Peptides against a protein of PDB entry 3PBP. Designs and how they scored, part 109

Target 1, 203 residues: chain A of PDB entry 3PBP
Amino acid sequence: LNEKDLNLILNKSLVMYESLDSTTDVIVKRNVIKQLQFVSKLHENWNSRFGKVDIQKEYRLAKVQGPFTINPFPGELYDYTATNIATILIDNGQNEIVCVSFDDGSLILLFKDLEMSMSWDVDNYVYNNSLVLIERVKLQREIKSLITLPEQLGKLYVISDNIIQQVNFMSWASTLSKCINESDLNPLAGLKFESKLEDIATI
Target 2, 203 residues: chain A of PDB entry 3PBP as posed
Amino acid sequence: LNEKDLNLILNKSLVMYESLDSTTDVIVKRNVIKQLQFVSKLHENWNSRFGKVDIQKEYRLAKVQGPFTINPFPGELYDYTATNIATILIDNGQNEIVCVSFDDGSLILLFKDLEMSMSWDVDNYVYNNSLVLIERVKLQREIKSLITLPEQLGKLYVISDNIIQQVNFMSWASTLSKSINESDLNPLAGLKFESKLEDIATI

## One batch from the design tools (peptide; made by RFdiffusion4, then SolubleMPNN)

Design b2_p17_7_s3 (from b2_p17_7, 11 letters changed)
Fold by OpenDDE base, seed 5:
Structure b2_p17_7_s3 (fold): chain B 203 residues (1-203), chain A 17 residues (1-17)
Amino acid sequence: as target 1 above (203 residues)
Amino acid sequence: SEHEKNVIEAVENKIKS
């Protein structure tokens, strides 16, 4: 994910928000608002890096009350700030997972291919979000950096408190890659989206 | 960056072990 991609997602989120009216489905409304809030935080993070203008405050103040069936992002993370973002290749076909870290020590793994992602939720109400949550990893540490290596597919290296940890999600990402490349979602049935954490070194 | 260097070194060391 780069600045251009983030801007695209942001613009899409804004358009969706502006399209809401009194006839809009409640679940749709909630998902749109939550996505906008999340993307706003990402945009703030990006702005800090590149010196860009923040998204308008009015959009960041959008709130949703009541129970949620499906949120594009975990509700708990709305109280926290995004700290880092990384894109991880899962195959040589350029399929990617987006990872975002938060100041509570959480990592979220996201998928960009909406059409593919929506097919996973056939039994649930789905909305047209730009990113779909796959997994949340709680490290409970201050994340300083997210590092990827081009030769290390499906692996993310996290630096926190002078510890390097590897997040390996190839247990499910390899299957995902296969599904995308073969246009067959059947292998995803019953797949557990759980990454493996391993300490690599202390620095 | 320094972080990238540290990760690369750590990975290389891990592979050798």
Scores: peptide ipSAE 0.424, ipTM 0.897, DockQ to the pose 0.019
Fold by OpenDDE base, seed 1:
Structure b2_p17_7_s3 (fold): chain B 203 residues (1-203), chain A 17 residues (1-17)
Amino acid sequence: as target 1 above (203 residues)
Amino acid sequence: SEHEKNVIEAVENKIKS
């Protein structure tokens, strides 16, 4: 992709967004918003080093047949290996964030189930195994495990060394959820995608 | 898992404090 192509995709995504209304299927609505986020993040990172990477087979979700690709992928992580994966619910509508940890202590938070606008039809939905980068959290610790609790929306628990830390991303995920459900992307403008870290316990 | 148990316990303890 070049800048011109990106602008074209952005325009298409915006047109699709503008076509959303109360009669639009929730799946289509969600995917259109996700695409817009995808393109926006690409545009934001256009001047930085980014690329595509496939998630290792061992960390693929059971529902998908092929490998996940992360877009955009931070260039700094090309030399590191994924160590854990988790999915976290952000609302009762089953919107989910995917988290992948790396051996440098980084966490990346991702949108899953991205589909291209031209294929966004409920009857013709085909998952392309793409993930959209939302946030990178640098813990700078050896991550041993990622734990989620069903009743804890938008919270990820990270076990590293002898510490349990909570990653709370509801500061932005709540807004994202609202945008998806209401087909309104306006609240995303200027939204800071920064999660809160808190130590929970020592083990 | 053991890690899950530890997290659950930690969360419960935090809620109680």
Scores: peptide ipSAE 0.429, ipTM 0.897, DockQ to the pose 0.019
Fold by OpenDDE base, seed 3:
Structure b2_p17_7_s3 (fold): chain B 203 residues (1-203), chain A 17 residues (1-17)
Amino acid sequence: as target 1 above (203 residues)
Amino acid sequence: SEHEKNVIEAVENKIKS
C-alpha cells in the first residue's frame, strides 16, 4: 500500500454493517456490543491527512441493527453472517484492533474511526460508530473460535477444522500503534497491511 | 474454555520446539 491507497481506503463510502441482524446469534450480538471499546487518537490526524469520513446519520441501538459502519465495506461479506468477535491489544497503551469472523471463513480487522459514547445499557440511546477496515484475511474454513492471549500483543488464534492458526498482524500494528500514540500518520505511508498466518497445531 | 486450553497448550508446545 502507498499513501494513495490509504487515502482511497478512508475515502470509500461507509456502509452499515447489517450482518448483526435479527438472525444473528444473540451471543455474537452481545459480544459485539460489549467489546466495542476503542481509542480514537488517530481520528483527527487521519481526517486531516486523508480526508474526512462522512456518515449519514446516528443510529439508535436496536436488536435488528448493527452497532457500527465499516469503511470500506467488504461487499462480499454483505450476505454472510458474523460468527465470532475478538478484541486484540496492539500495545500496552490499550490500543485495540477488533476482529470479526464470518461464516465464509473471513476475518476482518477493524479499528475505530469516530468517537462514540459507551452507553449500551441506555434505552433509546443514539450513537454513531464507524470502523475502518484495515485487513481482510480469508481462511476459507469454518471458524469455531477466536482466542486471544493477554501477553500476546497483536496475535489472534483461530480454531477451525481441528487446526489452530495464529494470525500475527504486528508487522503493521506496531506502526499503527506508534501513529496513534504519537498522533503522526507519516509512518503509515507505504505500509503493507498484511498479516502473517501460521499453523500452530492440529487439535 | 476447552478451546482456550487447547490454544494455551499449543502455544506452549510451539515455544518449546
Scores: peptide ipSAE 0.424, ipTM 0.895, DockQ to the pose 0.019
Fold by OpenDDE base, seed 2:
Structure b2_p17_7_s3 (fold): chain B 203 residues (1-203), chain A 17 residues (1-17)
Amino acid sequence: as target 1 above (203 residues)
Amino acid sequence: SEHEKNVIEAVENKIKS
């Protein structure tokens, strides 16, 4: 994600939210609210790293929940709340994976929705400027923090109650990076999107 | 942050071991 993309998603979400009224379907309301909550958290994270964007404070303070615009959205996460968000560089070309943690101990690894021509799942692709779910990692731990290190491409460090764990997704992220940079999705065929977990330290 | 510091230290220690 870049600033322009995030702003676009956020603005869209805000417009949708402001369109809600008493006659709006409950499911629509829920989806819009969750979307807004999610992108608001992303915006907050972005502001902390790259500077402020002109968004109303009330939206940035929203409690984060997983939006249904994540495609596909894990059904099990419907009842859970997002707790942390981090972005991880996967190459020197500034391609990034977005990671969101949930209070069930799950991590979801996301990427910006690619154009249909670059989609690895054309049959199920619906372009809506959403985030694409790449992988769900089930830690089943209370996640306290997500940490990234600039010198560690494709690695996320997760702090839970007693453990620092490394999530290494370079096994697939390197291929993804190549596909993006070369505009060729062929290498994604048959690729397993399975990250490696390793305990780094006990705390 | 404190958490970041802890991670950095842990990673450094692991690399050295």
Scores: peptide ipSAE 0.426, ipTM 0.899, DockQ to the pose 0.019

Design b2_p17_7_s4 (from b2_p17_7, 11 letters changed)
Fold by OpenDDE base, seed 5:
Structure b2_p17_7_s4 (fold): chain B 203 residues (1-203), chain A 17 residues (1-17)
Amino acid sequence: as target 1 above (203 residues)
Amino acid sequence: SSMEQNIIDAVGKKIKS
């Protein structure tokens, strides 16, 4: 079992969980939940063994420090380290939300307003990559991993030490997607950018 | 809010890009 295989199993388990409904057999429900819990625990152990990927090393998100600029960057997070990054599709038209986790247990949801632009001058290497802050979610947990499922729009799964949580931001992302696709900003007025947090399974 | 305006502006930029 390698990391890729474990992730695949985890993803399959999450998909199975999401497929559960009121018509699902009780035994099936129980088995799916138990499987998800087991795999989640394995995933946690795996991450702890190999250590966390320092996102700041791989994905620097400050203008001065890296290729991306977050506007505004939460001042409180300057003293904390980014731990995970994920991209979540919000529609089938390639609109995406970027999520970054921090070691204080915070998630930030970001919107990419422009495509990446780079200058390759010998004397001046400049990146212009704008990310706009949409929402900060404070989980106050040690975030082990961020998981996304391509078939589940606007959903992010957060794995911590003892729980898997789902962050669902389709409440605002559906409107955002519509605005982009229809070139109409009006529906954004008064929109609440608040995601729904749900406990999925205990580990 | 300022946050809302930033988002609106960003989406506007995306639309125009």
Scores: peptide ipSAE 0.544, ipTM 0.934, DockQ to the pose 0.345
Fold by OpenDDE base, seed 4:
Structure b2_p17_7_s4 (fold): chain B 203 residues (1-203), chain A 17 residues (1-17)
Amino acid sequence: as target 1 above (203 residues)
Amino acid sequence: SSMEQNIIDAVGKKIKS
């Protein structure tokens, strides 16, 4: 279903692109081209960034066996089911943010305080017992998939029924990255952990 | 806030690792 939605957007974008001519308004032309480029990149990176792992199964196992803990875990999410997981690079090193979506339409952004990288592959599942809650984003949509692009740091794309939305958390992640890399915690004082949400494309 | 402190502590742990 996720791939179908992406394909639909891609097809629509292609149709719009093909309809462009010399009489088309320059602003419209630019927007269509940008959208096509974006969707094409998403499609290209779809298989590489979106694994075939049954995320729900993995999360169920996590709840039962505790391969990871979220601290604090929002009480409102206690009875909710995780639907998708993504890891987003915030620099060109190894610093990452983990994002988990839930069936209530919420996203949680998490920080790993352990050096060991997590793997959510059934064949190579690496346990991380410490995840710290940074931010909760309430989309109030059925989240179908989470997509990341390797060339776009601190950006997460959320696909729902009729829209692709971008979550951009570089407003705080850049500072976080700097703190880690420079071994200085001072810049974290007073930092607001609020991501930017933007509608990118309609399905 | 408690959440802020948790983040700071977590980053601290990361730095020390």
Scores: peptide ipSAE 0.559, ipTM 0.932, DockQ to the pose 0.326
Fold by OpenDDE base, seed 3:
Structure b2_p17_7_s4 (fold): chain B 203 residues (1-203), chain A 17 residues (1-17)
Amino acid sequence: as target 1 above (203 residues)
Amino acid sequence: SSMEQNIIDAVGKKIKS
């Protein structure tokens, strides 16, 4: 993980957050907020190891929610930097998948198993919120951005230097949604968590 | 797999929340 890159991403995330207003689309707002939360947490973790936290205390307490972890975090990605984050709706309710990209060209698809209820209180060191790893997709490309469309459930668009690719995970997310909505875990048995990749356009 | 079990557990937590 490169500290400079992380700081850059954090700054970008903060700028995006500050750009939110009353006219901002709900889905966009959600994505930006979650991005800020995630990146802020990464920054905090990094700073705890190597430096000081740059985020103002008042801002942390008022604007972001945490702490949380990724469970499990892929060991192969420890040395790589998160580059983008997106949230993708998988149904008409509140169920969503979180996607994080890394500078090695990997995507991780994550499920939020708990609502973020923890505070950024400096005295609170309990980590009860978690993101669970569903799938790792190795694109081996420099990922520039992640795009989602509200009307397209379970679809993520990945923009790289020369190509736009679609990641479609409704093959498993539809079942996941069903399980949650019906309170039945049985359909998860034997389910393959493998997303479909499609080249959309060359750039 | 262990990963699949983690997913099941996570969904279970979500259902109970």
Scores: peptide ipSAE 0.558, ipTM 0.930, DockQ to the pose 0.443
Fold by OpenDDE base, seed 2:
Structure b2_p17_7_s4 (fold): chain B 203 residues (1-203), chain A 17 residues (1-17)
Amino acid sequence: as target 1 above (203 residues)
Amino acid sequence: SSMEQNIIDAVGKKIKS
């Protein structure tokens, strides 16, 4: 197995898991769960051994005074380092949420109001607030990997040492998407930006 | 809230872009 194959298997396993319901055969349920557990563990181990996480790049994204600005940046995270980054689609029109994980076990969910700049080499260059903070989710775990599936809108899978969890933010992202696509801000008023966290399986 | 307003403003910018 190579990294690409492992990711493919993991993705398939996650898709299969999401398809499970009360009518699903017990044996099928068990098999899917076991497969997911196994593959997730392999993925975690793979990342630990061969991970290509560019921490520096991700840190730049989270840097308050860097080329990528986050507004507001949570003060509690000033002393922590970004560990992973993921982009999650929230609709078929390519609206997306950016997620950054930190080594304190936090996830921040961000909205891109402008195109991200790649102007990194200019001293003191501050690209104005291109990322807006929507939500902070405290997992209090060492986050090893962030997985997103293109067919699963507004869902992020977080892999830690002992568990895979799903962060589902479609409760608010669906409204956000609609607002963008319909050019109407009214539905955002009073919207609660709280994601749902679900334990998927132990690793 | 301030956070909510920031989000609204950001979405507004996106819409206008």
Scores: peptide ipSAE 0.545, ipTM 0.935, DockQ to the pose 0.334

Design b2_p17_8_s1 (from b2_p17_8, 8 letters changed)
Fold by OpenDDE base, seed 4:
Structure b2_p17_8_s1 (fold): chain B 203 residues (1-203), chain A 17 residues (1-17)
Amino acid sequence: as target 1 above (203 residues)
Amino acid sequence: MTIKEKIGEFLIKKALS
């Protein structure tokens, strides 16, 4: 098993988990969960032995300093270091949220407020360097990896030592998407920017 | 301001409140 294979299996396992619903057979559900737990454990072991595994477009950061600035930057995070960064699509129009993790176990969800698009593709130049704070999610655990799936809008998977968690921010991101696409700010009034955190599987 | 800039301004105000 190599890094590529592990990443593929992990992605597949996450997709399978998301496909589970109330009508899913109990045996199937159990098997999918067990598989996800197993693969997550493998991922942990891999990271421990060979370094952090990059899944899809995950980037590791030595510092928050980079081709972007964050406004406002949470004062509590001034003494902490950024560890991972990911971009999550929120609609089919390529609107996205940027997520940065810190070594205190925090996630910050960020909005690109400049019209010029930002591309985190290694082969592309970054045009947008302005990020606006939307939400801080405090996990209080070491964040090893951030995983996104193209078919899952507004969902971020966070891997730590003992758990894989899902951050779902479509509760507000759907409205945000609408505001952008329709050029109307009114729906933002009274909107609560609180993401749903769910434990997916223990490792 | 563009719509995104306006959204940004809104979010900044919210974050600082």
Scores: peptide ipSAE 0.641, ipTM 0.955, DockQ to the pose 0.395
Fold by OpenDDE base, seed 5:
Structure b2_p17_8_s1 (fold): chain B 203 residues (1-203), chain A 17 residues (1-17)
Amino acid sequence: as target 1 above (203 residues)
Amino acid sequence: MTIKEKIGEFLIKKALS
């Protein structure tokens, strides 16, 4: 079992969990939950074994998607280190939200407002990739990993020491998607950018 | 200005308010 296989099993377990409903057999439901808990424990053990390293925010962003600027960058996070990054689809048109976690237990949700650009001149090289702050979510726990599922729009799974939590931001992301696709900014007026947090499973 | 750029400006203003 390697990291890739473990992630695949975890993803499958999360998909199965989300498929549960009121009509699901009690035994099946219990088994799915127990499996998710077990796999989550394995994931934590894996991270502990190989030692999760805090990554500088600039390095993490550069490694994943290239150099980025975040505007505004929360002043409270200036002295903290980015630990994880994820990209979450919000529609079938490939609009995305970027999420970055920090070692203080914070998540920031970010919007790509510009296409990646590169400028060359005789004396200088400029590369810019713009990210705009949408929301800061304070979990106040050590974040071990961020998991996304391509079939689950606007959902992020956060794995910490003893719990898996779901961050659901479709309450505002659906409107954002509509604004982009219809080229209309008006629906954003008065919109509250507040994600929903839900405990999924205890590790 | 593209719609994404306009959204970006809107969000920045909101974040700073």
Scores: peptide ipSAE 0.635, ipTM 0.955, DockQ to the pose 0.403
Fold by OpenDDE base, seed 2:
Structure b2_p17_8_s1 (fold): chain B 203 residues (1-203), chain A 17 residues (1-17)
Amino acid sequence: as target 1 above (203 residues)
Amino acid sequence: MTIKEKIGEFLIKKALS
């Protein structure tokens, strides 16, 4: 995995989530179909366990445009390939965390520290968007899909072959949100960036 | 330097520590 390949995957993933229409590329359509299949399974299991929830079938990322650079990039992931990308809202002010999955079963949670981004339609990129590493979560599973629910802040659902897991990072994301909104860095001092992992349902 | 940039710098330092 090199930086160029990573950026390509990230760009494709973001386009997949943001540009779902009848003119969408075949590869993107296929990925969306897979996403919908997994969402259907999630919905079934969710309804059985927690009651009926209205879940939108068309999941979209918050608008982030690449290409991206990850700082620092974990050295352990150099031999692996990024597989999925998602953005998770952490407050109602549109602050978000970016998540990237890898084929080793790792999730990296990332912070976008620059507001300005390049357009996906630019053939020759002169600018790279900055993503900063917050946390690495090792699931050690083949990650099939990443799902976010707009009403559930700071929660990411990870779908593998036979299980749906929830990654909850509100333990630190609430503080991060506060820091951004209040323009105060002090609350980050001593904060542990450790997310909670929970099994939600078996598929 | 924006608050987000400052946060980014903080996180980078933490990740490298």
Scores: peptide ipSAE 0.643, ipTM 0.951, DockQ to the pose 0.510
Fold by OpenDDE base, seed 1:
Structure b2_p17_8_s1 (fold): chain B 203 residues (1-203), chain A 17 residues (1-17)
Amino acid sequence: as target 1 above (203 residues)
Amino acid sequence: MTIKEKIGEFLIKKALS
């Protein structure tokens, strides 16, 4: 779990929601609402497990930043509750993958494609996505927690049903990292975005 | 457009295909 990431996503979602008005496109409104619902569920889960989170300070700072959304969001997951969030480094250059778990046993791996520099005061309510879906991993387990180790790039540990599983996405993340660092999209062509799952231990 | 934004667009297109 990463509280900072949760707060960041929540704050950005709130900023985006607050930017909505009568002139906002219906699709945009729907997407923002769905994302806010998602983040709210995650926040509720966080509060229930770890206590109340104060997001006021971060929210105030976020008002200076741009809006936020996840695209596409799997339709199947709209009716489920987000349970955990984590950020995983994929290289030493601070490139990251965001992971969110749901109570259906799914993990979504997300790419941060924008910097937080976009102004929310823009009259154009069509905003770029802050997070983009890379992969959905269906574990079919009750996910209790997400663990990351700073020394292990591109690896996520999932605790569920007294089993620890490793999700290793370096099969594609290494290429992604290279694309970012070299400013070349070509290696992404034909790349399979499928993480490797391995049972690590029982607990 | 930054490289990350371009990657984002690529991924969106892939996800929607």
Scores: peptide ipSAE 0.644, ipTM 0.951, DockQ to the pose 0.597

Design b2_p17_8_s2 (from b2_p17_8, 7 letters changed)
Fold by OpenDDE base, seed 4:
Structure b2_p17_8_s2 (fold): chain B 203 residues (1-203), chain A 17 residues (1-17)
Amino acid sequence: as target 1 above (203 residues)
Amino acid sequence: MTIKEKIGEFLIERALS
């Protein structure tokens, strides 16, 4: 197996997991879960061996500290270092949430509030990218990788040493998407920005 | 301001509260 093959298998395993329902055969369900556990462990080991933090594209730390600002930046995180970054689609209109992880085990979910092109390429610098804090999720784990699937809106998969977890923020992101698309802020009133955290598989 | 900028202001205010 190479990195590409491993990533492909992991993605397929995640898709298979999401396809499971109450009507799924027990044997099939068990096999899918076991496969996901196994592949997740392999991925974690791979990352540890080669210092990889992203399965979808080449990742550079410079991109995490790169051409953007975070407002407000949580004071508690000043002493910690960003470790991973991911972008998650929240609708078919290409609205996105940005997620950054830190070595304290925190995830911050961020909103791009400027109508400027976002560039993660350090060689293609975009001046003054703005990211606004939506939510901080404290996992209290060493985050090894962040994974997104294009067919799964508002879902982020987090791989740590012993677990793969899903962060689902569609509870608020669907409303946010509506606000953007309809140019109406009213639905934000009283909205709770609390993502759902679910354990997917133990590694 | 654009709708996104307005949303940003809303979120910042919320975060600082």
Scores: peptide ipSAE 0.656, ipTM 0.957, DockQ to the pose 0.419
Fold by OpenDDE base, seed 5:
Structure b2_p17_8_s2 (fold): chain B 203 residues (1-203), chain A 17 residues (1-17)
Amino acid sequence: as target 1 above (203 residues)
Amino acid sequence: MTIKEKIGEFLIERALS
């Protein structure tokens, strides 16, 4: 079993979990939950054994796209280190939210307000990637990994030591998507950017 | 200014308020 296979199994387990409803057979439900718990433990053990997919590695991959600027950057996070990054689709038109986790247990949800641009300075070409702060979610847990599923819009799964939590931001992201697609800013007035946090499974 | 840029400005203003 390699990391890719483990991620695939975890993703499948999460999809199966989300497919459960009130009409689902009790035995099937229990089996799916047990499988999810088991795979989650494996994922944690894997991260502990082989090291966390550090944001630094992902950032290195993103370095090809240039430096990221977060505006405004939360002052409370100046003393903390980013640990994970994820991109979450909010519609089928490829609009997306960027999420960054920190070692204090915080998540920040970010909006890409600019397309990637190249600028020339005296020494070298610099790529700018603008990210705007939408929301800070304080989990107060050590975040081990962030998981997204392409078929689940506006949902982020956060894996910590003993729990998998779901962050659902479709309450505001659906409106944001509409604003982008219809080129109308008005629906954002008075909108609360508060995501829903839910416990999915214990590890 | 694109709609995304306008959204960005809106969000920045909100965050700083």
Scores: peptide ipSAE 0.653, ipTM 0.957, DockQ to the pose 0.407
Fold by OpenDDE base, seed 3:
Structure b2_p17_8_s2 (fold): chain B 203 residues (1-203), chain A 17 residues (1-17)
Amino acid sequence: as target 1 above (203 residues)
Amino acid sequence: MTIKEKIGEFLIERALS
């Protein structure tokens, strides 16, 4: 198995899990979950060997010039290191949420409020890649990888040492998408930006 | 100001409140 194959198997396993419903046979459910557990464990071991990618250098505090600016940046995360980044589609119009994980076990969900070129190349300096804080999710675990599936809007899978979890933010992202598409802010009034966290499988 | 920029401002205000 190589990394690509492992990722493919993991993705397939996640898709299979999401296909489970109330009508699915109990034995099938159990088998799918066990498969996901096994694959997730393999993936975890793989990630541990190659380590985490430090993306700390690619962002700056609010109002500081750099490749990316997060506003507001959570003060509690100032001394922690970003470990993973993912982009999650929220609609078919290519609107997306950016997620960054930190080594304290936090996830931040970010909104791109400006249409700027996304470049992670340090040699390609960008003045104003603006990211706005939507939500901080504290998982209190070491986040080893972030997985997204193109066919699953507003869903992020978080892999840690002993568990795979799903973060689902379509509760607010669907409204956000509507606001963008209709050019109307009114639906955001009173909206709670709280994602749903679900344990998928223990590794 | 674009709708996305307005959304951004809204979110910032919310985060700081």
Scores: peptide ipSAE 0.654, ipTM 0.957, DockQ to the pose 0.407
Fold by OpenDDE base, seed 2:
Structure b2_p17_8_s2 (fold): chain B 203 residues (1-203), chain A 17 residues (1-17)
Amino acid sequence: as target 1 above (203 residues)
Amino acid sequence: MTIKEKIGEFLIERALS
């Protein structure tokens, strides 16, 4: 995996989640269809466990611009390929965490420390978007899809072949949100960036 | 320097420590 390949995957993934229309690329359409299938399964299992909940069939990521540079990039992931990307809102002020999955079953949670203009053209860009590593979560599964629910802040659903798992990072994201909104870095001192993993349903 | 940039620096330093 090189930086160019990673940026390509990330940008394509973002386009998939942000540009659902009739003019969308065939590959993106295919991925959206796959996502819809998984969302459908999630919806079915969710209703069985928690009662009937209205869930939109189509989810979009919070607005993110590419290409991306991840700092630091985990050395253990150099031999692996990014597979999915998602953005998760952590508050009502549109602060977000970016998540990238890899084919080793790892998730990396990332922070956008810069606000920049959007660019989808990987071959013609002026600047790389900055993403900072917060946490690595090792699921050791083949990740098929990443799903977010708009009404659930700081939660990411990971879909594999046989299970749906929830990654909940509000334990630290609530503090991060507060730091951003209040322009105070102090609450981050001593904070543990450890997400909670829970099995939601078997597929 | 924005608060987000400061947070970024903090996180990078943390990751490299």
Scores: peptide ipSAE 0.657, ipTM 0.953, DockQ to the pose 0.530

